# Peptides against a protein of PDB entry 3VA4, part 83

Target 1, 107 residues: chain A of PDB entry 3VA4
Amino acid sequence: EPIGQLRLFSGTHGPERDFPLYLGKNVVGRSPDCSVALPFPSISKQHAVIEISAWNKAPILQDCGSLNGTQIVKPPRVLPPGVSHRLRDQELILFADFPCQYHRLDV

## One batch from the design tools (peptide; made by RFdiffusion4, then SolubleMPNN)

Design b2_p19_6_s4 (from b2_p19_6, 6 letters changed)
Fold by OpenDDE base, seed 3:
Structure b2_p19_6_s4 (fold): chain B 107 residues (1-107), chain A 19 residues (1-19)
Amino acid sequence: as target 1 above (107 residues)
Amino acid sequence: MLPVEWSEEELAAALAREA
C-alpha cells in the first residue's frame, strides 16, 4: 500500500491529480513509465526522484538534472541537481512550473 | 533553469487549496 502521496494541484492543465508514493524510488518525470508521470513538455523525461526508505522517515527529494528545475516553494529554494532534500509533511514543490504537495499517508 | 515566481495572490490561492 502507498505510504505517501503527491498531489498535483489543479490548473490550466486540468483537474487535481493524486499520485501514490511507495517505498523505494518514485521517479517524477514526463516519461509514461515514471511513478509520478507528468506528461507535460516542460517536465524532463526523468525530472526528479522521491525516495522513501521507511514509513516513519522523511522522503528524500532529488532533482535529476532537469531542464526547468525542481523548487521548494516555502521557503523558496531551487534544488541543485543530485542534492538531497528532506521533504516535510505538506511540503509544496514546483516541478518546472507545476505546483505539487507532498503529504504522508496515515498508515 | 530559471526560478519560478509566484505572486502573493497565486501563493495564497495554492495554500487555500491545500486545506
Scores: peptide ipSAE 0.031, ipTM 0.654, DockQ to the pose 0.121
Fold by OpenDDE base, seed 4:
Structure b2_p19_6_s4 (fold): chain B 107 residues (1-107), chain A 19 residues (1-19)
Amino acid sequence: as target 1 above (107 residues)
Amino acid sequence: MLPVEWSEEELAAALAREA
């Protein structure tokens, strides 16, 4: 059962997409093997990782040394590779230039 | 790594789309 959701907002790439997030590591990247597969050239094969622990359902986001970066929108912050960022419910994230939003599910 | 800058309007639009 998903613990959270990552929403990719609609844009020139297409319609909105919702990705379920589970306990453990949810890899964000262009590779089709990723839990959150974003098949766009500006996204690195393994761009970032969202890890959710059973003891703390608040996700930890880390950029994996992506070419075009990972940013938190509000307050603005560019995530250095490997630096942990604790995601808050409703947090807006940029993977490269793709806007996303994390939502915690109440299950 | 290249940061992306959003305009005030783009940010406002994103916020308006929040669930």
Scores: peptide ipSAE 0.034, ipTM 0.661, DockQ to the pose 0.122
Fold by OpenDDE base, seed 5:
Structure b2_p19_6_s4 (fold): chain B 107 residues (1-107), chain A 19 residues (1-19)
Amino acid sequence: as target 1 above (107 residues)
Amino acid sequence: MLPVEWSEEELAAALAREA
């Protein structure tokens, strides 16, 4: 069962999309094999990873050395490659220039 | 990479859509 969800906000690319997040590594990237597949040219094939180790622990977000970066919106922060960021509930994230939001699911 | 900056309108819209 999903432990969290990543929402891609609607924009010029199209409507809102919701991606379930599971225990383990949830890869964000342009590759169709990614758990969170964002099929946009500015997204790296393997862009970032959201790792969830337990249902009651904050997920860890890491950029995977993406070309166009991963950023936290509030407070503003560019994530250096491989540096762990603990996701807060309702966290706003930019993958390249695509706005997303993480939220935990009730389990 | 360069940091992406949202316009005030874009940021306000995103925040308003938070669940």
Scores: peptide ipSAE 0.030, ipTM 0.619, DockQ to the pose 0.122
Fold by OpenDDE base, seed 2:
Structure b2_p19_6_s4 (fold): chain B 107 residues (1-107), chain A 19 residues (1-19)
Amino acid sequence: as target 1 above (107 residues)
Amino acid sequence: MLPVEWSEEELAAALAREA
C-alpha cells in the first residue's frame, strides 16, 4: 500500500506519470531500477531519494549529488547534496528541469 | 546553481494539468 505519490507533470517529454511511494527509500533516477524511474538524459542515474519512515511522518527528500540538481519550487531552493529536506504535502519539486509534485495518500 | 523560480501563473498552469 503506497503512502505517498510523486506526480511527474506532462511536458515535451511526454504525458503525466504517477509514481507510488512506499515506506523506506524511494530512489529517483534515470536507472530503470529506481523506484521513481525518470528515463531522461538530464536525470542522474541515481538523482535523489525520498525516504518515508512512517505513514504519519513527512518524507525526507535528499539530492544524491545529481548533475542537474534538485530544487524546491516554492519557496525556491536548491537542495545541497545530502541535505535532508522535509517534504510538505503538495510540494512542488524540480528534478533537473522536470516539475513534479508530492502528495500524501490517505491510507 | 540558482533556484528556478516559477511565477504564480506557471504554477497555476502546472497544477491545472493535474489529472
Scores: peptide ipSAE 0.034, ipTM 0.662, DockQ to the pose 0.143

Design b2_p19_7_s1 (from b2_p19_7, 14 letters changed)
Fold by OpenDDE base, seed 3:
Structure b2_p19_7_s1 (fold): chain B 107 residues (1-107), chain A 19 residues (1-19)
Amino acid sequence: as target 1 above (107 residues)
Amino acid sequence: SARAAARAAANLAAEAAAA
């Protein structure tokens, strides 16, 4: 039933983790109640949001005024707070310095 | 690979944050 997936690549923090993404707002942050909970001190409690309005529409990523920022890897871009970025399938994202990848699921 | 590229970017970001 998930429409998308956010993969956190393995690293010094531990193994790879996959987070399902659903319709609506998927909050990325350190708080345990976030849809994508990244329990690391460099991640803001409410770091970013991935909003999916429909299964056949590209999700929108916004930084929520995080301390350590949200970046797109290619082409390189720092996302200003509140500015909408339309995610492409397989897009690589940095939340602070944690590398992630968005994957669109076939539904 | 995509993972390698992401790791490289993360390392660069970490270095920038430490400066």
Scores: peptide ipSAE 0.133, ipTM 0.685, DockQ to the pose 0.064
Fold by OpenDDE base, seed 4:
Structure b2_p19_7_s1 (fold): chain B 107 residues (1-107), chain A 19 residues (1-19)
Amino acid sequence: as target 1 above (107 residues)
Amino acid sequence: SARAAARAAANLAAEAAAA
């Protein structure tokens, strides 16, 4: 059962997509075996990771040294590789130039 | 919103380029 969700907004790539997030590490990347598979050339094979622990309600987002970066939209911030960012509900994230939104599920 | 994120992306890219 997912405890979070990552929404990829619609764009030139296609329609909106929702990705379930589970306890543990949810890898965001171009590789098809990623939990959040974003098959786009500007996304690194292993771009970022969203880690959710049982004892911490808020997921931790880290960029994995991606080529085109990971950014928080509000307030605007470029995430340095390996630096932990606590995700807030409804937070907007850019993986490269792909806008996404984290949603905390009530479970 | 997606539009807000797109604008933010442009701003962040500009800031990164200026750094």
Scores: peptide ipSAE 0.138, ipTM 0.670, DockQ to the pose 0.062
Fold by OpenDDE base, seed 2:
Structure b2_p19_7_s1 (fold): chain B 107 residues (1-107), chain A 19 residues (1-19)
Amino acid sequence: as target 1 above (107 residues)
Amino acid sequence: SARAAARAAANLAAEAAAA
């Protein structure tokens, strides 16, 4: 049972993709074993992590020292590596230049 | 749209990096 969702918007890479997020660590990265596998060269193998400790708590996003960074869109903010960012529902995120959106599932 | 806003942000970041 997923607790959240990360949507990768459609783009030059292809159609929209939705990734379920579960309790624990959801790794975002180019490596195929990542929970959110983004197989693109500008994405680091281990790019970022979304950690969900409970269904009723905001997830924590951390950049893992990625090459091309992790940014929050509104308000604009580049996330320093290892610094915890509490995700808000519907928050827009850039992994490198790939636009994504976090959604808290109603479970 | 949310997607358009995100892409705009990416473009601005790219422009800033190139400047």
Scores: peptide ipSAE 0.140, ipTM 0.669, DockQ to the pose 0.060
Fold by OpenDDE base, seed 5:
Structure b2_p19_7_s1 (fold): chain B 107 residues (1-107), chain A 19 residues (1-19)
Amino acid sequence: as target 1 above (107 residues)
Amino acid sequence: SARAAARAAANLAAEAAAA
């Protein structure tokens, strides 16, 4: 069972998509073998990683040196590559220009 | 560098199986 979910909001690219997140490292990127595969030109092949160490701990988001960056929306913050950010439930994230939202699943 | 470390960490990530 997934422990979390990353929602990609609907936009010009198409409808909303939900990606399950599991224990360990969930790679976000353009490559099709990524856990969160975002097949868009502005997304780096390996863009970011969401690491979940336990069901009762906040996930850690880390940019992998992406070209177009990873940002937190509220409060606004550009994530420097390799710097850990503890995700809050319902947190809004931009991967390049794609708005996403993390939420914890109750299992 | 932080960038290199981040990339290395991502590359070492195990493939997650649907659960």
Scores: peptide ipSAE 0.081, ipTM 0.554, DockQ to the pose 0.040

Design b2_p19_7_s2 (from b2_p19_7, 16 letters changed)
Fold by OpenDDE base, seed 3:
Structure b2_p19_7_s2 (fold): chain B 107 residues (1-107), chain A 19 residues (1-19)
Amino acid sequence: as target 1 above (107 residues)
Amino acid sequence: MAAAEEKARRNLEAEEEAE
C-alpha cells in the first residue's frame, strides 16, 4: 500500500491528480514509466526522485538535473541537482512551474 | 515562478480552511 501521496494541484493542464508514493524511489518525470508521470513539455523525462526509506521517516527529494528545476515554495528555495532535501508533511513543491504537495499517509 | 508559488500557497490555504 502507498506510504505517501504527491498531489498535483489543478491548473491549466487539467484537474487535480493524486499520485501514490511507495517505499523506494519514486521517479517524477515526463516519461510515462515514471512513478509520478507528469506528461508536460517543461518536465524532464526524469526530473526528480522522491525516495522513501520507511513509513516513519521523512522522504528525500532530489532534483535529477532537470532543465527547469525543482523548487520548494516555503521557504522559497531552488534545489541544486543531486542534493538531498527532506520533505515535510504538506510540503509544497514546484516541478518546473507545476505546483505539487507532498502528503504523508497514515498507515 | 511567482505565479505558481502564489497558486500553491492559495491552494494550501484553501485546503487548511476546508478541514
Scores: peptide ipSAE 0.373, ipTM 0.780, DockQ to the pose 0.053
Fold by OpenDDE base, seed 2:
Structure b2_p19_7_s2 (fold): chain B 107 residues (1-107), chain A 19 residues (1-19)
Amino acid sequence: as target 1 above (107 residues)
Amino acid sequence: MAAAEEKARRNLEAEEEAE
């Protein structure tokens, strides 16, 4: 059962897409094997990871040493690779230049 | 980066309006 959602906003790349997030590690990357597969050249094969340890805990976002980085929009901050960032509900994230939003689901 | 952040903000605002 998904306990979170990552929304990729619509853009020049195409329409909006919603990715379910589950307990454990949700890898964000260009590789089709990723839980959140973003098949775009500027996305690293394994770009970042969203780890959810429990339904009642904030997910942890980590950049995996991506080429084009992972950043929080408000306030603007580039995430250092491997450093844990606790995601807030409705938080806006840039993977490279792709705007996404984390949403906590009610379970 | 600034342009991307602005885009994300605009997209969020658009989603809020659509809700």
Scores: peptide ipSAE 0.378, ipTM 0.781, DockQ to the pose 0.056
Fold by OpenDDE base, seed 5:
Order: sequence, then structure tokens, then C-alpha cells
Structure b2_p19_7_s2 (fold): chain B 107 residues (1-107), chain A 19 residues (1-19)
Amino acid sequence: as target 1 above (107 residues)
Amino acid sequence: MAAAEEKARRNLEAEEEAE
């Protein structure tokens, strides 16, 4: 069962989409093979990864050397490639210019 | 919609203020 959720907010690209997050590596990227597939040209094939090691631990977000970057909205922070960022519940993330929100699920 | 994102942003801010 999913331990978390990544919400892509609605925008010019289309409606809101919710992606389940599981234990292990959840790859965010343009490739359809990604756990979180964002099929947009500004998203890298493998853009970032959300790794969940346990249900009671904060997920780790890492940018995978994406072209257009990964950012935390508040407090504002650009994530250097490969640098671990622990996600807080309800944290807002920009993959390129696409706003998303991480949500921890109660399991 | 922009409203959903704005609400999410406001909620996050409210949680930070409550800590």
C-alpha cells in the first residue's frame, strides 16, 4: 500500500494528478517508467527521486541532475543535484516549474 | 486550479506558525 502521495496541482498542462508513493525509490521524471511520470518537456527523463525507507521516517528528496531543477517552495531552496532533502508533510515542491505537494499517508 | 495551490501554501504557512 502507498505510504505517501505526491500531488501535481492543476495548471495549463491539465488537471490535478495524485501519485502514490511506496517504500523504496519513487522516481520523478518524464519517462513513462517513472513512479511519478510527469510527461512534460521541461521535466527530465529522470528528474528527481523520493526515497522512503520506512513509514515512520521522512522521505528523502534528491534532484538527479535535472535540467530545470528541483526547488522547495517554503522556505525557498534550490536543491543541488544529489543532495538529500528530508520532506516535511505537506511540503510544496517545484519540479522545473510544476508545483507539487507531498502528503504523508496514515498507515 | 491556482486556488488549490494557494490553499496548500496557506496551510503550510499556518502549520509553521503553529509550531
Scores: peptide ipSAE 0.384, ipTM 0.796, DockQ to the pose 0.026; fails the geometry check
Fold by OpenDDE base, seed 1:
Structure b2_p19_7_s2 (fold): chain B 107 residues (1-107), chain A 19 residues (1-19)
Amino acid sequence: as target 1 above (107 residues)
Amino acid sequence: MAAAEEKARRNLEAEEEAE
């Protein structure tokens, strides 16, 4: 069962999409093999990773050395590559210029 | 669309201010 969700907000790319997040590493990237596949040119093939170690722990977000970066919206912060960031519920994230939201699921 | 994103932003800001 999914423990979390990453929502990609609607935009010029198309409608809103929700991606389930599971225990372990959820790779965000342009590659179709990614758990969160964002098939857009500005997204790196392996852009970032959301790691969930347990259902009762906040996920860890890391940028994987992406070309166009990963940012937290509030407060505004560019994530240095490989640095762990604890995701808060409802947190807004930019992968390149694509706005997303992390949501913890009640399971 | 942008409304959903804006709402999410406002909600997050409200939570930060409440802390």
Scores: peptide ipSAE 0.393, ipTM 0.800, DockQ to the pose 0.026; fails the geometry check

Design b2_p19_7_s3 (from b2_p19_7, 13 letters changed)
Fold by OpenDDE base, seed 3:
Structure b2_p19_7_s3 (fold): chain B 107 residues (1-107), chain A 19 residues (1-19)
Amino acid sequence: as target 1 above (107 residues)
Amino acid sequence: SALRRARAAANLAAEAAAA
């Protein structure tokens, strides 16, 4: 059962997409094998990872040394590779230039 | 730079999309 959700907002790439997030590592990347597959050239094959250790703990977001970076929108922050960022519910994230939002599910 | 502009646009888009 999913514990969280990552929403890719609609844009020039197409409509909104929601990706379920599970316990463990949820890889965000261009590779089709990623939990959150973002098949766009500006996304690294393995771009970032969202790790969820428990339903009652904030997920950890880490950039995996992506080419075009991972950013938090509010407050603005570029995430250095490998540095843990604790996600807040409803947090807005940029993977490269793709806006996404993390949502904690009530389960 | 183009990168800066792209980032700004993405930020704006994120905020607008979330509203």
Scores: peptide ipSAE 0.188, ipTM 0.779, DockQ to the pose 0.044
Fold by OpenDDE base, seed 5:
Structure b2_p19_7_s3 (fold): chain B 107 residues (1-107), chain A 19 residues (1-19)
Amino acid sequence: as target 1 above (107 residues)
Amino acid sequence: SALRRARAAANLAAEAAAA
């Protein structure tokens, strides 16, 4: 059962998409094998990872050394590769230049 | 508003990447 959700906002690439997030590692990337598959050229094959260790703990976001980076929107922050960032509910994230939002599901 | 902020940031990122 999903514990969180990552929403990719609509844009020139297409409509909004919602990705369920589960316990463990949720890989974000261009590869279709990723939990959060963002099939766009500017996204690295394995771009970032959202790790959820428990339903009652904030997920950890890490950039995986992506080409075009991972950033927090508010407040603006570039995530250095491999550095853990605790996601806040409703946090806005840029994977490359694709705006997304994490939210915790009521489980 | 959240979407607006996100898109604005994305635009800036895109511009920077294009420079």
Scores: peptide ipSAE 0.203, ipTM 0.758, DockQ to the pose 0.066
Fold by OpenDDE base, seed 1:
Structure b2_p19_7_s3 (fold): chain B 107 residues (1-107), chain A 19 residues (1-19)
Amino acid sequence: as target 1 above (107 residues)
Amino acid sequence: SALRRARAAANLAAEAAAA
């Protein structure tokens, strides 16, 4: 059962896409094996990870040493590789230059 | 809106990358 969702907003790449997030590690990357597969050249094969330890705890986002980085929109911040960032509900994230949004599912 | 802010940030990131 999904605990959260990552939304990729629509853009020149195509329409909006929603990815379910589960307990454990949800890898974001260009590789088709990723839980959140973003098949775009500016996304690293394994770009970042969203780890959810429990349904009642904020997920942890970490950049995996991606080429083009992971950024928080508000307040603006570039995430250093491997540093844990606790995601807030409705938080806006840039993977490279692709805008996404995390939200917690109420299940 | 959230989407507007996200896109604005993406644009700034793209501009910075191009500089």
Scores: peptide ipSAE 0.200, ipTM 0.754, DockQ to the pose 0.062
Fold by OpenDDE base, seed 4:
Structure b2_p19_7_s3 (fold): chain B 107 residues (1-107), chain A 19 residues (1-19)
Amino acid sequence: as target 1 above (107 residues)
Amino acid sequence: SALRRARAAANLAAEAAAA
């Protein structure tokens, strides 16, 4: 069962989409084989990774050297490639210019 | 709203990236 959820807000690209997040590495990227597949040109094939460990409820987000970057909205911060960021529940994330939100599930 | 703030931030990020 999913441990978390990543919501892609609705926009010009289409309606809102929710992606389940599981233990281990959840790759965010344009490639269709990504756990969080964002099939948009501004998203890198392998854009970022959200890793969830069994001993840490807070997922770790890392940008994978994406072209258009990964940013945290509040407080505003650009994530340097490969630098771990511990996600907070309800945290707003920008993958390129696509706003998303992480949600911890009560499982 | 959170969505509004997220989108505003996205716009700023996009602008910065394009500069």
Scores: peptide ipSAE 0.193, ipTM 0.756, DockQ to the pose 0.069

Design b2_p19_7_s4 (from b2_p19_7, 13 letters changed)
Fold by OpenDDE base, seed 2:
Parts: sequence; structure tokens; C-alpha cells
Structure b2_p19_7_s4 (fold): chain B 107 residues (1-107), chain A 19 residues (1-19)
Amino acid sequence: as target 1 above (107 residues)
Amino acid sequence: SALAAERAARNLAAEAAAA
């Protein structure tokens, strides 16, 4: 059962999409093998990773050395590659220029 | 609100794209 969710807001790419997040590593990237597959040219094949160690712990977001970066919206900042960022519920994230939101599910 | 959050995300995305 999913512990979290990553929402990709609607845009020029199409409608909103929701991706379930599970225990372990949830890779965000252009590759279709990614848990969060964002098939867009500005997204790196393996762009970032959201790691969930337990249902009662905040997920860890890390940029994987992506070309166009990973950013937190509020407060705004670019995540250095490989640096762990603890995700807050409702956190707004930019993967390249794609706006997303992390949501903790009630499980 | 969810709408305000989305707007904030889109605004930053737009700024990044324009830069």
C-alpha cells in the first residue's frame, strides 16, 4: 500500500497525474522504469529519488545530479546533488520546470 | 489553499523557464 503520493500538476504536458510512493526508493526520472516516470526531455533519466524508510518518518528527497535540477518552492531553494532533504507534507517541488506536490497519505 | 500552492509552484516554474 502506498505511503505517500507525488502529484504532477496539470500543464502544457497534459492533465494532472498522481504517483503512489512506497517504502524504499522511489526514483523520479524520464526513464519509464522510474516509480515516478516523467517522460519529458528536460527531466534526467534518473533525476531524483524519494526514499521512504518507514511510514512514520519523513521521506528523503535527493537530486541525483540532474541536468536541470530539483527545487523546493517554499521557501525557494535549489537542492544540491546528493544532499538529503526531508520532505514536509504538502511540499511543493520543481523537477526541472515541472511543478509537483508531495502528500502524505493516511495509512 | 491547494489552489494557492499550485499557483506558487507554477509561478516559480514560469520564472525558471523564463530565466
Scores: peptide ipSAE 0.230, ipTM 0.750, DockQ to the pose 0.049
Fold by OpenDDE base, seed 5:
Structure b2_p19_7_s4 (fold): chain B 107 residues (1-107), chain A 19 residues (1-19)
Amino acid sequence: as target 1 above (107 residues)
Amino acid sequence: SALAAERAARNLAAEAAAA
């Protein structure tokens, strides 16, 4: 049962896509093996990770030393590699230049 | 709103790409 969702907004790359997030590590990256597979050249094979330790705790986002970075939109901030960022519900995230949004599911 | 949020994210993405 998914606990959260990461939405990739539509763009020149194509339509919107929604990725379920589960307990544990949800890897974001270009590799098709990633939980959140973003098959775009500007995304690192393993770009970032969203770790959910419990259904009632905020997920932790970490950039994995990606080439083009991971940024929070509001307030604007580039995430240093390996530094834990607690995701807020409805948080807007850029993986490279791809706009995404995390939201918690009511489960 | 959802639309405003998307626009904000998209705008920042565009700015980053243009820099």
Scores: peptide ipSAE 0.229, ipTM 0.752, DockQ to the pose 0.049
Fold by OpenDDE base, seed 4:
Structure b2_p19_7_s4 (fold): chain B 107 residues (1-107), chain A 19 residues (1-19)
Amino acid sequence: as target 1 above (107 residues)
Amino acid sequence: SALAAERAARNLAAEAAAA
């Protein structure tokens, strides 16, 4: 059962997509084996990771040294590689230039 | 709202892409 959701807003790439997030590591990247597979050239193979622990419902987002970066929208902030960022519900994230939103599921 | 959030995200994305 998913604990969270990452929504990729619609764009030139296509329609909106929702990715379920589970306990443990949810890798965001271009590689098809990523939990959050974003098959776009500007996304690194392993771009970022959203880790969710059982004891802490707030996911931790880390950029994995991606080429085009990971940014938080409000307040605007570029995430340094490997630095943990606690995601807030409804937080807006940019993976490269792809706008996404984290949503904590009420389960 | 979801719409406002999306717009904000897109705006920032556009700025980042322009840089």
Scores: peptide ipSAE 0.238, ipTM 0.754, DockQ to the pose 0.051
Fold by OpenDDE base, seed 1:
Structure b2_p19_7_s4 (fold): chain B 107 residues (1-107), chain A 19 residues (1-19)
Amino acid sequence: as target 1 above (107 residues)
Amino acid sequence: SALAAERAARNLAAEAAAA
């Protein structure tokens, strides 16, 4: 069962898409085998990871040394590679310039 | 929208920091 959701907002790239997030590592990247596949050239093949543990339902977001970065919108923060950021419900994230939102599911 | 405004602000800040 999905524990969270990552929403890619609609934009010039196309319509909104929702990605389920599960226990373990949910990789965000351009590679098609990523849990959150963002097939855009400005996204690194392995851009970031959202890790969810059974003992801690709050996901940990880490940038994986992406070219164009991972940013928290509010409060503004550019995430250094490998630094853990605990995602809050409804948190807005930029992967490169693609706006996304994390949503915790009530399960 | 609020989201668009926040994104724009963040992008400007990021661009400035990267200059």
Scores: peptide ipSAE 0.154, ipTM 0.665, DockQ to the pose 0.062

Design b2_p19_8_s1 (from b2_p19_8, 13 letters changed)
Fold by OpenDDE base, seed 4:
Structure b2_p19_8_s1 (fold): chain B 107 residues (1-107), chain A 19 residues (1-19)
Amino acid sequence: as target 1 above (107 residues)
Amino acid sequence: SEAERERAEALAAYEASRQ
């Protein structure tokens, strides 16, 4: 069962997409093997990772040294590569220029 | 809707960061 969800808002790329998040590493990237596959040129093959541990369902987001960066929207913060950010429910995230939102599922 | 507002906020933040 998914523990969280990452929403990719609609845009010029197409409609809204929802990606389930599970325990362990949920890789965000352009590569098709990523659990959160964002097949867009501005997204790095391995762009970021959302890791959910068994002892704490609050995810940790890390940028993986992406070309176009990962940002938290509120409050604004550019994530340095490899620096952990604990995601809050309803957190707004920019992967490159793609707006997303994390939602914690009640399971 | 809330989703529309949240998207707009995220996009506005991106645009501001590029200026």
Scores: peptide ipSAE 0.139, ipTM 0.711, DockQ to the pose 0.041
Fold by OpenDDE base, seed 3:
Structure b2_p19_8_s1 (fold): chain B 107 residues (1-107), chain A 19 residues (1-19)
Amino acid sequence: as target 1 above (107 residues)
Amino acid sequence: SEAERERAEALAAYEASRQ
């Protein structure tokens, strides 16, 4: 049962895509074996990780030393590699220049 | 739609953050 969801907004790449997030580490990256596979050249093979420790705890987002970075939109912030950022519900995230949104699933 | 507005907001904020 998924605990959260990452929405990739629609854009030039195509329609909106929703990725389920589970307990543990959900890797975001270009590699097809990633939990959140974003098959775009500007996304690093292993770009970032969203770790969910419990259903009632805020997930932790970490950039994995990606080439084009991971950013929080509000307030604007480039995430330093390996530094933990607690995700707020409905948080807007940029992986490279791809706008995404995290939201918790009420389960 | 709400999703479109959120996307636009995200992009606008990104552009504004680029000094």
Scores: peptide ipSAE 0.135, ipTM 0.700, DockQ to the pose 0.039; fails the geometry check
Fold by OpenDDE base, seed 1:
Structure b2_p19_8_s1 (fold): chain B 107 residues (1-107), chain A 19 residues (1-19)
Amino acid sequence: as target 1 above (107 residues)
Amino acid sequence: SEAERERAEALAAYEASRQ
């Protein structure tokens, strides 16, 4: 069962989309086989990873050396490639210029 | 709406970070 959710806000690309997040690695990227598939040119094939461990439900976000970067909104900062960032509930994230939001699910 | 506000905030942060 999903224990988290990544919301992609609506935009010129289309309506809002919600992606379930599971234990293990949830790859964010343009490749269609990514757990969070964002089929947009500015998104790297494997852009970032959201990893959720069994011992800690709070996800760890890492940029995978993406071309257009991964940013946290509060406080604003660009994530250096490979550096772990622990996601907080309702955290706002930018993958390239696509605004997203992480939500913990009640399970 | 709250969602619209959150989206706007994210976009504003992006624009600010690029300057």
Scores: peptide ipSAE 0.138, ipTM 0.710, DockQ to the pose 0.041
Fold by OpenDDE base, seed 2:
Structure b2_p19_8_s1 (fold): chain B 107 residues (1-107), chain A 19 residues (1-19)
Amino acid sequence: as target 1 above (107 residues)
Amino acid sequence: SEAERERAEALAAYEASRQ
């Protein structure tokens, strides 16, 4: 069962979408094989990874050397490639210019 | 809505951080 969720907010690209996150690596990217498939040209084929080791541990977000970057909103931070960021519940993230939010699910 | 506010916050913070 899903342990977390990534919300893609609505925008000019279309309506809001929710992506379930599971144990292991959840790849965010433009490629259709990605767990979180964001089929937009400004998103890299493999843009970032959200890794969840256990239901009771904070997920780790890493940018995968994306072209247009991955940013944390509060506090503002551009994630260097490969640097681990421990996600907090309700964390606001930008993949390129696409605003998203991570939240933990009750399991 | 809450989602709309959070979206606006995310975008505003990003834009501000770039200046």
Scores: peptide ipSAE 0.141, ipTM 0.708, DockQ to the pose 0.040

